Peptides against a protein of PDB entry 5OOQ. Designs and how they scored, part 12

Target 1, 227 residues: chain A of PDB entry 5OOQ
Amino acid sequence: YREDVRQVVTHPANALSFLQPGRLVEISVNGKDNYGWGAVVDFAKRINKRNPSAVYTDHESYIVNVVVNTMYIDSPVNLLKPFNPTLPEGIRPAEEGEKSICAVIPITLDSIKSIGNLRLYMPKDIRASGQKETVGKSLREVNRRFPDGIPVLDPVKNMKIEDEDFLKLMKKIDVLNTKLSSNPLTNSMRLEELYGKYSRKHDLHEDMKQLKRKISESQAVIQLDDL

## One batch from the design tools (peptide; made by RFdiffusion4, then SolubleMPNN)

Design b1_p9_5_s2 (from b1_p9_5, 3 letters changed)
Fold by OpenDDE base, seed 4:
Structure b1_p9_5_s2 (fold): chain B 227 residues (1-227), chain A 9 residues (1-9)
Amino acid sequence: as target 1 above (227 residues)
Amino acid sequence: MYEVDTSPL
């Protein structure tokens, strides 16, 4: 069901109007290379200069340029071709423990996993020296502020997708989510997470009380030596 | 800086 929703959301008829400069989008290339959240620079209709008669699927018919801050540092970013969504070999996200850099990559609509409800303020010239890094800093800040994930545009309320089959799909998903949330197992997991947070707060509070006691005791001893 | 923007173009 999630993939079906994604296909509808990322269709040009729905997605393009929400791909303004600075729009945050979650990027997964070829279903395996997860770049995380990036910022839209621009988009254009895909034109094959070598084969003008090339027919693309709807999801492949547009190229979106996005700034990502998760590019592997040793990726051959110099081989990236503007408006060519076929990424060179070695272009990949940094893995855990690897260093990353900011890059502008061309992707298709099919590589958009989610469209966020946030837009970054974009520099006028993203290709200027240091500008992509500025966007990268903004992306890091957003991720820091939204540790549970960047809020996704509501396909119905925000994107106004009114297709009947889509609405039925969304209703089914909502019913399933409601059932999952009402499951005692889900409630127990949430309770454990909540308890863990409260336990940490309690532990910190007790540690602070103990530290204050030790400080007060030490000060009292010093005062006794001065008597 | 960022903004919540749920509007289309």
Scores: peptide ipSAE 0.598, ipTM 0.957, DockQ to the pose 0.698; fails the geometry check
Fold by OpenDDE base, seed 5:
Structure b1_p9_5_s2 (fold): chain B 227 residues (1-227), chain A 9 residues (1-9)
Amino acid sequence: as target 1 above (227 residues)
Amino acid sequence: MYEVDTSPL
């Protein structure tokens, strides 16, 4: 159920509007590398310069750059490529007893476990000397203030996810959490259906945006030709 | 420094 909610929440149609600079997100890369809470720097649509025709899943179609303060100190952070979510070997969070550093890592939406209701005040240039560390200090402060975890955005109240199937899912989760009578399989199947619906909606929305843009551009050209 | 922000872009 949590994964199912995560899939909906982290879908581009829902998540991107909440990935403002400084937005706190909980990060898990490849389902194993838990960086904890990081701060969003920016995001962009994933473009493969080597293969422009590359098709990505919705959750892999955007790259989010995030500041983390949990990078293992001996990680080859110099090998990190902006907007390349394929992390070099050795890029990992610090384990218990290891020293950590601040780093900016590119992640996919699929690497977001949760989206927090907090935003940090971000420096204008995160790549400037000392700026990542400033964000790192802010992250430490937040973690200190929220020992029980950073509050997560409410998918319905805050993110305004109004999809009927999602609302039904959330209600089921609430009931299941209350009654301990969860059938995980039913929820997983429903989430896959929801994912499919969100994917289609997003595709349509992007297509509509592109179409509107093309129409506007065409109208602008026509207006220019009429001048 | 941080703030609660539940607003979209």
Scores: peptide ipSAE 0.599, ipTM 0.957, DockQ to the pose 0.710
Fold by OpenDDE base, seed 2:
Structure b1_p9_5_s2 (fold): chain B 227 residues (1-227), chain A 9 residues (1-9)
Amino acid sequence: as target 1 above (227 residues)
Amino acid sequence: MYEVDTSPL
């Protein structure tokens, strides 16, 4: 059920509006590499220049650049490619007793374990010298302030996920924490329906964004012609 | 420095 909630929360239709610069997100890459809480730099729609016809799942269709302060010091961070979520071999979090560094890594939405209710103040240019370390210090301070974990955005109250089936899912989770009585098959069917609804919402949202971009581009061109 | 932000874009 936690995974089911995660799938809904991290769906583009829900997550993207909360991936502002500085947003804290809990990061787990490939279900094995736990980087802990990082800070969002930016995100972009995933584009495969080599294969423009590539179809990604909803959770793989966006790349989120995040600052982490848990990168293993000897990781080949120089091999990281912006907006390429396929991480080079050796890119991993530091284990206990290992030294860590700050790094910007590109991840997919599927690598987000949770979205926090906190945002860091982010430098204008995170790639400038010393800026990642500044964010790293902020991350350490946050972790110090929240030893029991960073507060997670409430999917209903904060993210305004008001889908009836999702609300039912949340209620079931609350009940199941008390009683293991829910049929998994019913939840799977509801999830599929939810995904269908979210996909439609996402499509509309993307269309709106594209329209806004076109308008902005058109206005920029007009201003250039007036010079 | 950090802030609580529960608002969407």
Scores: peptide ipSAE 0.599, ipTM 0.957, DockQ to the pose 0.689
Fold by OpenDDE base, seed 1:
Structure b1_p9_5_s2 (fold): chain B 227 residues (1-227), chain A 9 residues (1-9)
Amino acid sequence: as target 1 above (227 residues)
Amino acid sequence: MYEVDTSPL
């Protein structure tokens, strides 16, 4: 269901009005390259100069330029073309242990995973020397202040998405989240009740902790599959 | 450096 929500939220009719300069967005390119939270520079309708009759899907019909602070340092950023979402080979986020730099990348709406409720104060000219790095520092500060994640815009309350089918979807997600949050407690209580009897017999406190972790992990996986 | 902004354009 998360993908269904994302499709609605990132549709041009809903997303574009919230892609102001400095808007924080969570970025994943081609379903694999996770850049984390970046800041919107600008956006424009996608134009194919070589094929003016090209028809794009709604989610591919706009290009958003975003500042990221997670670009791999050895990425060929000089080959990036503004408003061209077809990224050159080697353009990727830094992996664990790799150094990163700030870059402006063009993405489609389909590459937006989430739209945050925060906006950065953006420099007037992001392409000027040092300006991307300034935004990068701001991104690091935000991430430091929100260790549990940047708050996401409420699709209903903030974005005013009031479509009946969407509201039904959101209600289903809420019910599932409630069930998943309640089940660990019920299962943990039952597990504590069941294993409390065993723990008294076998000092299985470590086994109980491991089992609780496995149950929690399994529930998290189910949640990811159901949402 | 940043602000909460839940408003559209």
Scores: peptide ipSAE 0.600, ipTM 0.957, DockQ to the pose 0.894

Design b1_p9_6_s1 (from b1_p9_6, 3 letters changed)
Fold by OpenDDE base, seed 5:
Structure b1_p9_6_s1 (fold): chain B 227 residues (1-227), chain A 9 residues (1-9)
Amino acid sequence: as target 1 above (227 residues)
Amino acid sequence: MEIGELIKP
């Protein structure tokens, strides 16, 4: 059920509007590399320059750049490729007793474990000397202030996910946290239906964005012809 | 959209 909620929350149709600069997100890469809470720098639609026709899943269709303060100190961070979520070998969080550094890593939406109800003030140029470390200090301060954990966005109250099936899922989770009685198969079917609805909503949003861009480009061309 | 609390550095 937690994974089902995560799939809905991290879907582009829901997540992207909450991935503003400085948004705190909890990061788990490949289900094994837990970086803890990081801060969003920006995001972009995933483009494969080698294969422009590449179709990604919804959760892999965007790249989110995040500052983490838990990168293992000896990680080959210089091998990180901008907008490439396939991390080089040796890129990992520091283990217990290891030293960590601040790094900007590109991740997919699928690597977001949770979205926090907090935002850091982000420097305008995160790549400037010392800026990542400043964000790293802010992340440490946040963790210090929230020893019980960083508050997570409420999918319903904060994210305004009003889909009836999702609301039913949430109610079931609340009930199941009290009663383990819901059939996993029924929840999987509803998750697929939800996923289909969110995918369609996202497609419409991207289509509208592309249409607006085309209109803007067409208007710019008209202005160039009128000069 | 409830923008979460902005924490100043």
Scores: peptide ipSAE 0.047, ipTM 0.767, DockQ to the pose 0.506
Fold by OpenDDE base, seed 3:
Structure b1_p9_6_s1 (fold): chain B 227 residues (1-227), chain A 9 residues (1-9)
Amino acid sequence: as target 1 above (227 residues)
Amino acid sequence: MEIGELIKP
């Protein structure tokens, strides 16, 4: 269910209006490279100049440039190309005990784990000397102020996502979280596995329909186990 | 340390 919420939240129709300069976003590239919270510089529609007929998925159709302060110091940052989300080999976050630097990286919407309910003031020219480091200091200060984590945008209250199917999903998640807070063990693992497989191939609308069916089936199974 | 205006939405 968390991945389904993420797919809806990071869809261009919902996410782009909240990707203003300085918006905090939590970044995970290729599901492996966790950069933590970064700050949005800008975004643009992905254009393939070599293949103008290239069709991208909705989540890959935009490139977001973000400042991170967790780039490994020995990463080949000079090979980074603006608006090219295919990162060079060796571009990675610093591990524990490694030194980090500030960098601007291009990511897809699919690399956004969460959208924060906070926005930094951004320098006019982020590429000027020392400007990335200024943003990096601001990111450290935010993390210091929010030791329990940066607040995430509420999809309904803040993002105003009013899709009926999404609202039903959120209500079901709330009910499940309330039930899981009362019985922690059984339902978390199976739902993550089922949704991880379906996310890649279907339009958001089709994914939501399938989600409705699976939730209805899961509720039917829960009702069968409670009899 | 000018913390850029943390605009709370």
Scores: peptide ipSAE 0.039, ipTM 0.731, DockQ to the pose 0.152
Fold by OpenDDE base, seed 4:
Structure b1_p9_6_s1 (fold): chain B 227 residues (1-227), chain A 9 residues (1-9)
Amino acid sequence: as target 1 above (227 residues)
Amino acid sequence: MEIGELIKP
């Protein structure tokens, strides 16, 4: 059930409007590399310049650059490329007893474990010397202020996810948190139906954005011929 | 209204 909620919350149709600069997100890369809470720098649609026809899943179709303060100190951070979620070998969080540094890492939406109900004030130029460390200090201060955990966005109250099947899922989770009667099988089929609806809506939105871009490009060409 | 509290450094 928690994974089902995560998949809906991290879908582009729901997540992107909450990935403003400074938004806190909890990061888990490849389901194993837990960086904890980081801060969003920016995001972009994933484009493969070598293979423009590459089709990505919805959760892999965007790249989010995030500041983390838990990068292992000996990680090859100089090999990190903005908007390239294929991390170099040796890029990992620090383990217990290891020293950590601040880094900007590119992640997919699938690497977001949760979206926080908090936003940091971000420096104008995160690439400038010392700016990542400033954000790293702010992240430590937030963790100090919230010892019981950083507040997560409520999918219904905050994110306004009003899908009936999702609301039923949330009600079931609330009931299960109060009553141990789990029927897990009924929710997996409904998740696939939900994803089919979100995927279609997102595809239509991207098609509209591409169409608007083509219209703008055609208008720019017409203005060049009239000079 | 932006959702979320802005925390200044």
Scores: peptide ipSAE 0.045, ipTM 0.767, DockQ to the pose 0.519
Fold by OpenDDE base, seed 2:
Structure b1_p9_6_s1 (fold): chain B 227 residues (1-227), chain A 9 residues (1-9)
Amino acid sequence: as target 1 above (227 residues)
Amino acid sequence: MEIGELIKP
């Protein structure tokens, strides 16, 4: 059920509006590489220049650049490619007793374990010397202030996910923390229905953005012709 | 040390 909630929360239709610069996100890459809490730099729609016809899952369709302060010091960070979420071999978090550094890594939405109810002030140019380290210090300070964990966005109260089936899922989770009796199959079908709704909403939103861009481009062209 | 301001949402 936690994974089901994570899937809904990290869906583009829900997550993207909360991935502003400085948003704290908890990062787990490939289900094994836990970077802990990082800070969002930016995000972009995933574009495969080599294969423009590549179809990604919803959770893989966007790249989120995040600052982490837990990168293993000897990780080949120089091999990191901007907007390529396929991380080079050896890119990993520092283990206990290892030294860590700050790095900007590109991740997919699927690598977001949770979205925090906090934002850091982000430097204008995170690539400038010392800026990642500044964010890294801020991340350490946040962790110090929240020893019991960074507050997570409430999917309903904060994210305004008002889908009836999702609300039912949340209620079931609350009840199931006390009673084992809900049928997993019914939840999977509802999750699929939810994803279908979110996908449709996302598609409509992207269509609207594309239309707005086309209108803006057309207006810009008209202004250039009037000069 | 300028602690990056924790912006409450």
Scores: peptide ipSAE 0.037, ipTM 0.736, DockQ to the pose 0.140

Design b1_p9_6_s2 (from b1_p9_6, 3 letters changed)
Fold by OpenDDE base, seed 1:
Structure b1_p9_6_s2 (fold): chain B 227 residues (1-227), chain A 9 residues (1-9)
Amino acid sequence: as target 1 above (227 residues)
Amino acid sequence: MDIGELIKP
């Protein structure tokens, strides 16, 4: 059920509006590499230049660049490619007793465990010398201020996810946190319907955004012709 | 829309 909530929360239709620069996100890559809380730099739609017809899942269709302060010091960070979420071998968080460094890593939405109800002030140029380390200090300060954990965005109150099926899911989770009811199968079909609704909403939103861009481009061309 | 608290360095 936590995974079901995570899937809804991290869906592009819900997550992207909360991935502003400096947004805190909890990062787990491939279900095993836990980087802890990082800060969003930016995000972009995933484009495969080699295969423009590549279809990604909704959760893999965007790349989020995040600053982490938990990268293993001997990780081959020089092999990191901007906007490539396929991380090189050896890119991992520091284990207990290992030294860590700050790094910018490209992740998918699927690598977001939670979205925090906090934002850091981000430097204008994160790639400039010392800027990642500044963000790393801010991340340490946040962790110091919130020893019981960074506050997570409330999916209903903060993210305004008011879908009836999602609310039913949340109620079921609340009931199941009180009573482990054993039927996972009925929840998967409703999740597919939820994802279908979110996918359609996202597609419509992107279509509207593309249309707005085309309108703005056409207006810019008209303004250029009027000059 | 609650965008969360902005933490300055």
Scores: peptide ipSAE 0.081, ipTM 0.815, DockQ to the pose 0.506
Fold by OpenDDE base, seed 2:
Structure b1_p9_6_s2 (fold): chain B 227 residues (1-227), chain A 9 residues (1-9)
Amino acid sequence: as target 1 above (227 residues)
Amino acid sequence: MDIGELIKP
């Protein structure tokens, strides 16, 4: 059920509006590399310049750049490619007893474990010398202030996910914390229905965004012809 | 949506 909720929360239709600069996100890459809480720098739609026809899953269709303060010090961070979420070998969190550094890493939405109900004030230029370290200090301070964990966005109250099936899922999770009696199969079917709804919403949103861009471009061309 | 506390450095 937690994964089901995560799938809905991290879907572009829901997540992107909360991935503002400085948004805290909990990061797990490939289900094994836990970077902990990082801060969003920015995000962009994933574009494969080599294969423009590449189709990504919804959760892989965007790249989120995040500052983490848990990068292993000897990780080959110089091999990180901007907007390439396929991390080089050796890029990993520091283990216990290892030294860590701050790094900006590109991740997919699928690598977001949780979206925090907190934002950091982000430097204007995170690539400038010392700026990522400043964010790293802020991350440490946040962790100090929230020893019991960083507050997570409430999908319903904060994210305003009002889908009836999702609400039912959330209620079931609440009940299941007390009673193991809900049929997993029914929840899986509902998740698929939810996913389908979100996918459609996302498609419509992207279509609208594309249309707005086309309109803007057309207006810009008209203005150039009138000069 | 601008939700969440902004933590200043």
Scores: peptide ipSAE 0.246, ipTM 0.877, DockQ to the pose 0.683
Fold by OpenDDE base, seed 5:
Structure b1_p9_6_s2 (fold): chain B 227 residues (1-227), chain A 9 residues (1-9)
Amino acid sequence: as target 1 above (227 residues)
Amino acid sequence: MDIGELIKP
């Protein structure tokens, strides 16, 4: 059920509006590499230059650049490719007893475990010397201030996820936390339905954005022809 | 240690 909630929360239709610069997100890459809480730099729609027709899942369709302060010091961070969420070999979080450094890593939405209810002030140029380390210090300070964990966005109260099926899912989780009575299969089917709804909504939103852009471009062309 | 402005949403 936590994964089901995560899938809904991290869906582009819900997550992107909360991925402002400085937003804290908890990061787990490939379900294995836990970087802890990082800070969002920016995000972009995933574009494969080699295969422009590549279709990604909703959760893989965006790249989020995040500052982490838990990168293993000997990780080949210089091999990181901008907007490529396929991390080079050796890119990993520091283990216990290892030294860590700050790095900007590109991740997918699927690598977000949680979206925090906190936002850091971000430097204008995170790539400038020392800026990622500044964010890293801020991350350490946040972790110090929140020893019980960084507050997570409430999907309903904060994120305003009003989908009836999601609300039912949340209620079921609450009930399950009290009573192990709900069938996992029913939740999976509902989750698929939710994904279908969110995907459609997102597609419509992107279509509208593209349409607005085309209209703006067409208007700009008309203005150029009228000059 | 200046935690950058924690903008509470």
Scores: peptide ipSAE 0.055, ipTM 0.771, DockQ to the pose 0.127
Fold by OpenDDE base, seed 3:
Order: sequence, then structure tokens, then C-alpha cells
Structure b1_p9_6_s2 (fold): chain B 227 residues (1-227), chain A 9 residues (1-9)
Amino acid sequence: as target 1 above (227 residues)
Amino acid sequence: MDIGELIKP
């Protein structure tokens, strides 16, 4: 269910309007490299100049440039290419006890774990000397102010996702969370298993595929109105 | 430390 919600929230139709400069986003690259909370610089539609006919999935069809303050100091940041979300080998977050630096990295929408209900003031030229470090200081201050975690955008209240199937999904999650909160024996692992069993039992994967199709159809209509 | 306007939506 959490992944299902993430897929809807990070879909271009929902996410792009909330990826303004300075928007805080939680970043995980390839499901392995957790950079924590970063700040959006900008985004652009992914264009393959070498293969203009390249088809990307919806979640891979945009590149988001983000400032992170958790880049490992010895990462080959000079090999980073603007608008290339395929990160060079050795680009990783700092581990415990390692030193970190600020960097701008290009990511896909699929690398967004959550979208924060906070926005930083961004410098006009993030590539100018010292500007990334200024954003990095602001990120540290935000983390200091929110020790229990940065507030996440509510998909319904804040993002105004009004899709009926999504609202049904959210209602199911709320009912499950209420049942789980009332049952002290549900370790986090049992929650994931219960969500996995419920997802399998209620064909939520099919519901998500239908939601993705409806969202894609809605985007096709928007593209037809822009032509 | 001017944390630029934390625009809470």
C-alpha cells in the first residue's frame, strides 16, 4: 500500500505541480542509495537526443535536479552529467562516520520517496560557488527544526488527488492503520505482510494499474488540449 | 541564519 500510494503521488500528473524550486523531497536512488531530504532545483521532460523515439515510463519520463547535502566526499561528482539520471559508479551518499558534501544530482520521479510540505528559498544560480553549500546549511537547519521528521504532503488535503480509486485506497489504508494501531502485536514487519496480503487479496495491483491508465489517459487529454 | 521563507503551503 505504501508503494501504491508512492506510485500515485510521484506520477507526473500529481507530482510536477509540487516540484517547485526549493520543494523538499526525500530521495532514494535505485532503492538503495538514501540521500535523505533534498531540495528541488528544477525539472525537465526527459529527452534522449541520441534516440528521440525512446519511450520512458511515466515515472522515468522527467528528470528532477535536486540539491543533497549527504553526498560522499570522495564521490566522483565531476562525472555527473546534467539531465542524465544514470549516475556514475561511485556516486553515493555518505555512510555513518564518513564526510559528506553538497551536490546537485539528476533523479527520476521514481527516486522520490516522499514530497515534503516545506519549500526552501533557492538561490538564483545554484551552480555559483558556495550556493549549494548555502542550501545544504538550510537543509541541516530544517532537519534540526523537525527532529521527528519533515512533514509530508497529504495526497488528498494538500495535493488534491480526487481520483475515486485512490480515495478508496486511502480509505482502506486508514482502516488498516486503525486496526493495526488497536492491535499492539503488529510489528512493522507484520504491517508490511498484512498490507502485502491485503494487496494480493484485493487485487490492489490491478487497481493501481487501472489508476495509472486513467492518469495516463488524463495526461493524453491535456496533451491534446495543448496541441 | 535566514532560512529563506519556509513557505508552508
Scores: peptide ipSAE 0.051, ipTM 0.762, DockQ to the pose 0.155

Design b1_p9_7_s1 (from b1_p9_7, 6 letters changed)
Fold by OpenDDE base, seed 4:
Structure b1_p9_7_s1 (fold): chain B 227 residues (1-227), chain A 9 residues (1-9)
Amino acid sequence: as target 1 above (227 residues)
Amino acid sequence: MYEESYEPL
């Protein structure tokens, strides 16, 4: 359900009006590379100069330029192509203990994990010397001010997403959250241990289910050969 | 009214 919400929130019809310069967005490229919170520079409709007839999905149809302060220092940032969201090999966030730099990266809407309810005052020319680093300092200051996380735009209250199916989805999530919060195990000091045991048990159950399926498929093939 | 918080640079 969280992914379903993300798909609706990041859809061009909803997201683009909130991608003003300086808007904070949480960035995850290809579900692997978490850059954390960055600041929107601008966005544009994706145009393939080599194939003007290229059809993109709604979430891939726009390119958002974002300033991040978490780029690995040895990333080949010079290979970044404007308006090309296909990042070169070696473009990644810094891991723990690695040094980071500020960079402007082109991302798709699909790489937006969350849209923040905060907006930075962006410099007029982000490409000018020192401007990315200024934004990077502001991003660090925002993270310092919001240790519990940067406030996310409310899809209904802030973004005014009034779609009936979306509202039903949100209600389902609220019911699930209420059930989770009302669970006496949620406040247990052993929650992590219990969850770890539960997760392992669940994984084993899925493995057993997959194995049983494979056995049944193999038995069905054997029965066909015996006929 | 969007309660957009603006953080100065």
Scores: peptide ipSAE 0.022, ipTM 0.635, DockQ to the pose 0.144
Fold by OpenDDE base, seed 2:
Structure b1_p9_7_s1 (fold): chain B 227 residues (1-227), chain A 9 residues (1-9)
Amino acid sequence: as target 1 above (227 residues)
Amino acid sequence: MYEESYEPL
């Protein structure tokens, strides 16, 4: 269920309007490399120069550049290519006891575990010397201020995902969380079906996306300017 | 290594 919610939340129609510079996102690459909370630098539509007709899944169709402060110090960060989500071998988060550094990594929407209800002030040039480290300090300060975890955007209240199928999904999840104390299996298939119906409403999603952008811009994002 | 280009939105 968390995955199905994640699929909806991280769908371009919903996520992109909340991926402003400085937006906190929780990052998990390939389901194994957990970088923790990072800060969005920018995002762009994925374009394959070699194959302009390449069709990506919705969750792979955009690249998000994020600052992380958990990159393993000996990771070959010099091999990172801007806007290439295929990370070089050895690019990984630091393990316990290892030293970490700040890095900008390109990720897909599928690598977003959660979208935070916080934004950092982002330097204009994140590539300038010391700027990544500044963001890295701010990330540490945020984590210190939120020991119970960084607040996640509420898909309904904050993201204004008003799609009926999604709302039904959420209600089912609530019912299932209440019932999953008793029977887990029956509920995943119905969630996938609802997600499949949601995903097929692509045309309505673009119109809703424009409306949601306008609404999201007006929402009180807690900016931590003095971090 | 595919050179992917990205247009910022």
Scores: peptide ipSAE 0.022, ipTM 0.638, DockQ to the pose 0.025
Fold by OpenDDE base, seed 1:
Structure b1_p9_7_s1 (fold): chain B 227 residues (1-227), chain A 9 residues (1-9)
Amino acid sequence: as target 1 above (227 residues)
Amino acid sequence: MYEESYEPL
């Protein structure tokens, strides 16, 4: 059920307006490589120059560059290609007892576990020497300030995802979470159907992306300056 | 090598 909500929240029509520089996002690559909370640098539409006819899923159609402070120190970070979400072998978060470094990694929207209700002040040039490490310090400070976890954007209150189909999905999830005894298979099918309806509605609402951007710009985001 | 071009938004 959390995954169904995540799929909606991380859909381009919802997520992109909240991926401003410095936005905190929780990162999980391939469902196994948990980098924790990182900070958005920028994002771009994924374009295959060699195959312009390449079709990506909605969640793979954008690349988000994020600063993480949990990269394993011996990871081959020099092999990272800007805007290539296919990470080289050996690129991984540090495990317990391992040293970590700061890195900028390109991820897809599908690698976003959650979007935080916080933004960091971002250096103008993250590629400049020491700038990633500055962001890394700010990330540590944020984690220190929020020991119970970084506040996540509320999909309805903050992100203004008020689509009827999504609200129905949320209500069903709430009911299902309270009714743990219901047939999991039937519930999954119903959730998938509702998500499918939501996705189709959003595909029709590409025009509303501009409106959602304007709404997100007007939203009160907690900006953490001077960390 | 996928040369993914990125248009910054």
Scores: peptide ipSAE 0.021, ipTM 0.620, DockQ to the pose 0.025; fails the geometry check
Fold by OpenDDE base, seed 5:
Structure b1_p9_7_s1 (fold): chain B 227 residues (1-227), chain A 9 residues (1-9)
Amino acid sequence: as target 1 above (227 residues)
Amino acid sequence: MYEESYEPL
């Protein structure tokens, strides 16, 4: 269910309006490389210059540039390509005992674990000398101020996700969390099954919504050409 | 309930 919530929260229809410059996001790349909390620089629709007709999943269709302060110091950060979420080999977070540096990495929405209810006042030019390090200091300060973790956006109260199926999912999670406090094992498996069903249904619903939008846009273009 | 906040750099 956490993954269900994550899929809904990180869906472009919900996430993009909360990916303003300075928004804190918790980053996990490929489910293994945990960078912790980073700050959003910007985002853009993913464009494959070599294959403009490339179709991406909704969660892979946007690239978010984020400042992280946990990049391994010897990572080949010079090989990072703007808006290319396929990270070079050796791009990884620092492990325990390793030194870290600040870097801007391009990630997909699928690499967002959580969206924080906090924004930094970002520099105008993050690529200018010392600006990433400034953001990195602010990230450290935020982590210091929130030792129990950075506050996460409430999907319903803050993000205003009012989808009926999502609300039903949230209610189920609340009921399960209330029950999990009593029986931990049963709830994780049901959560994954519900997630798999909801993710598929949400993907289908968003595909339908995008298809309806494309149809509406195509109809609007046809109406403009027929005028 | 956490409100959206801005942290200055």
Scores: peptide ipSAE 0.025, ipTM 0.662, DockQ to the pose 0.160

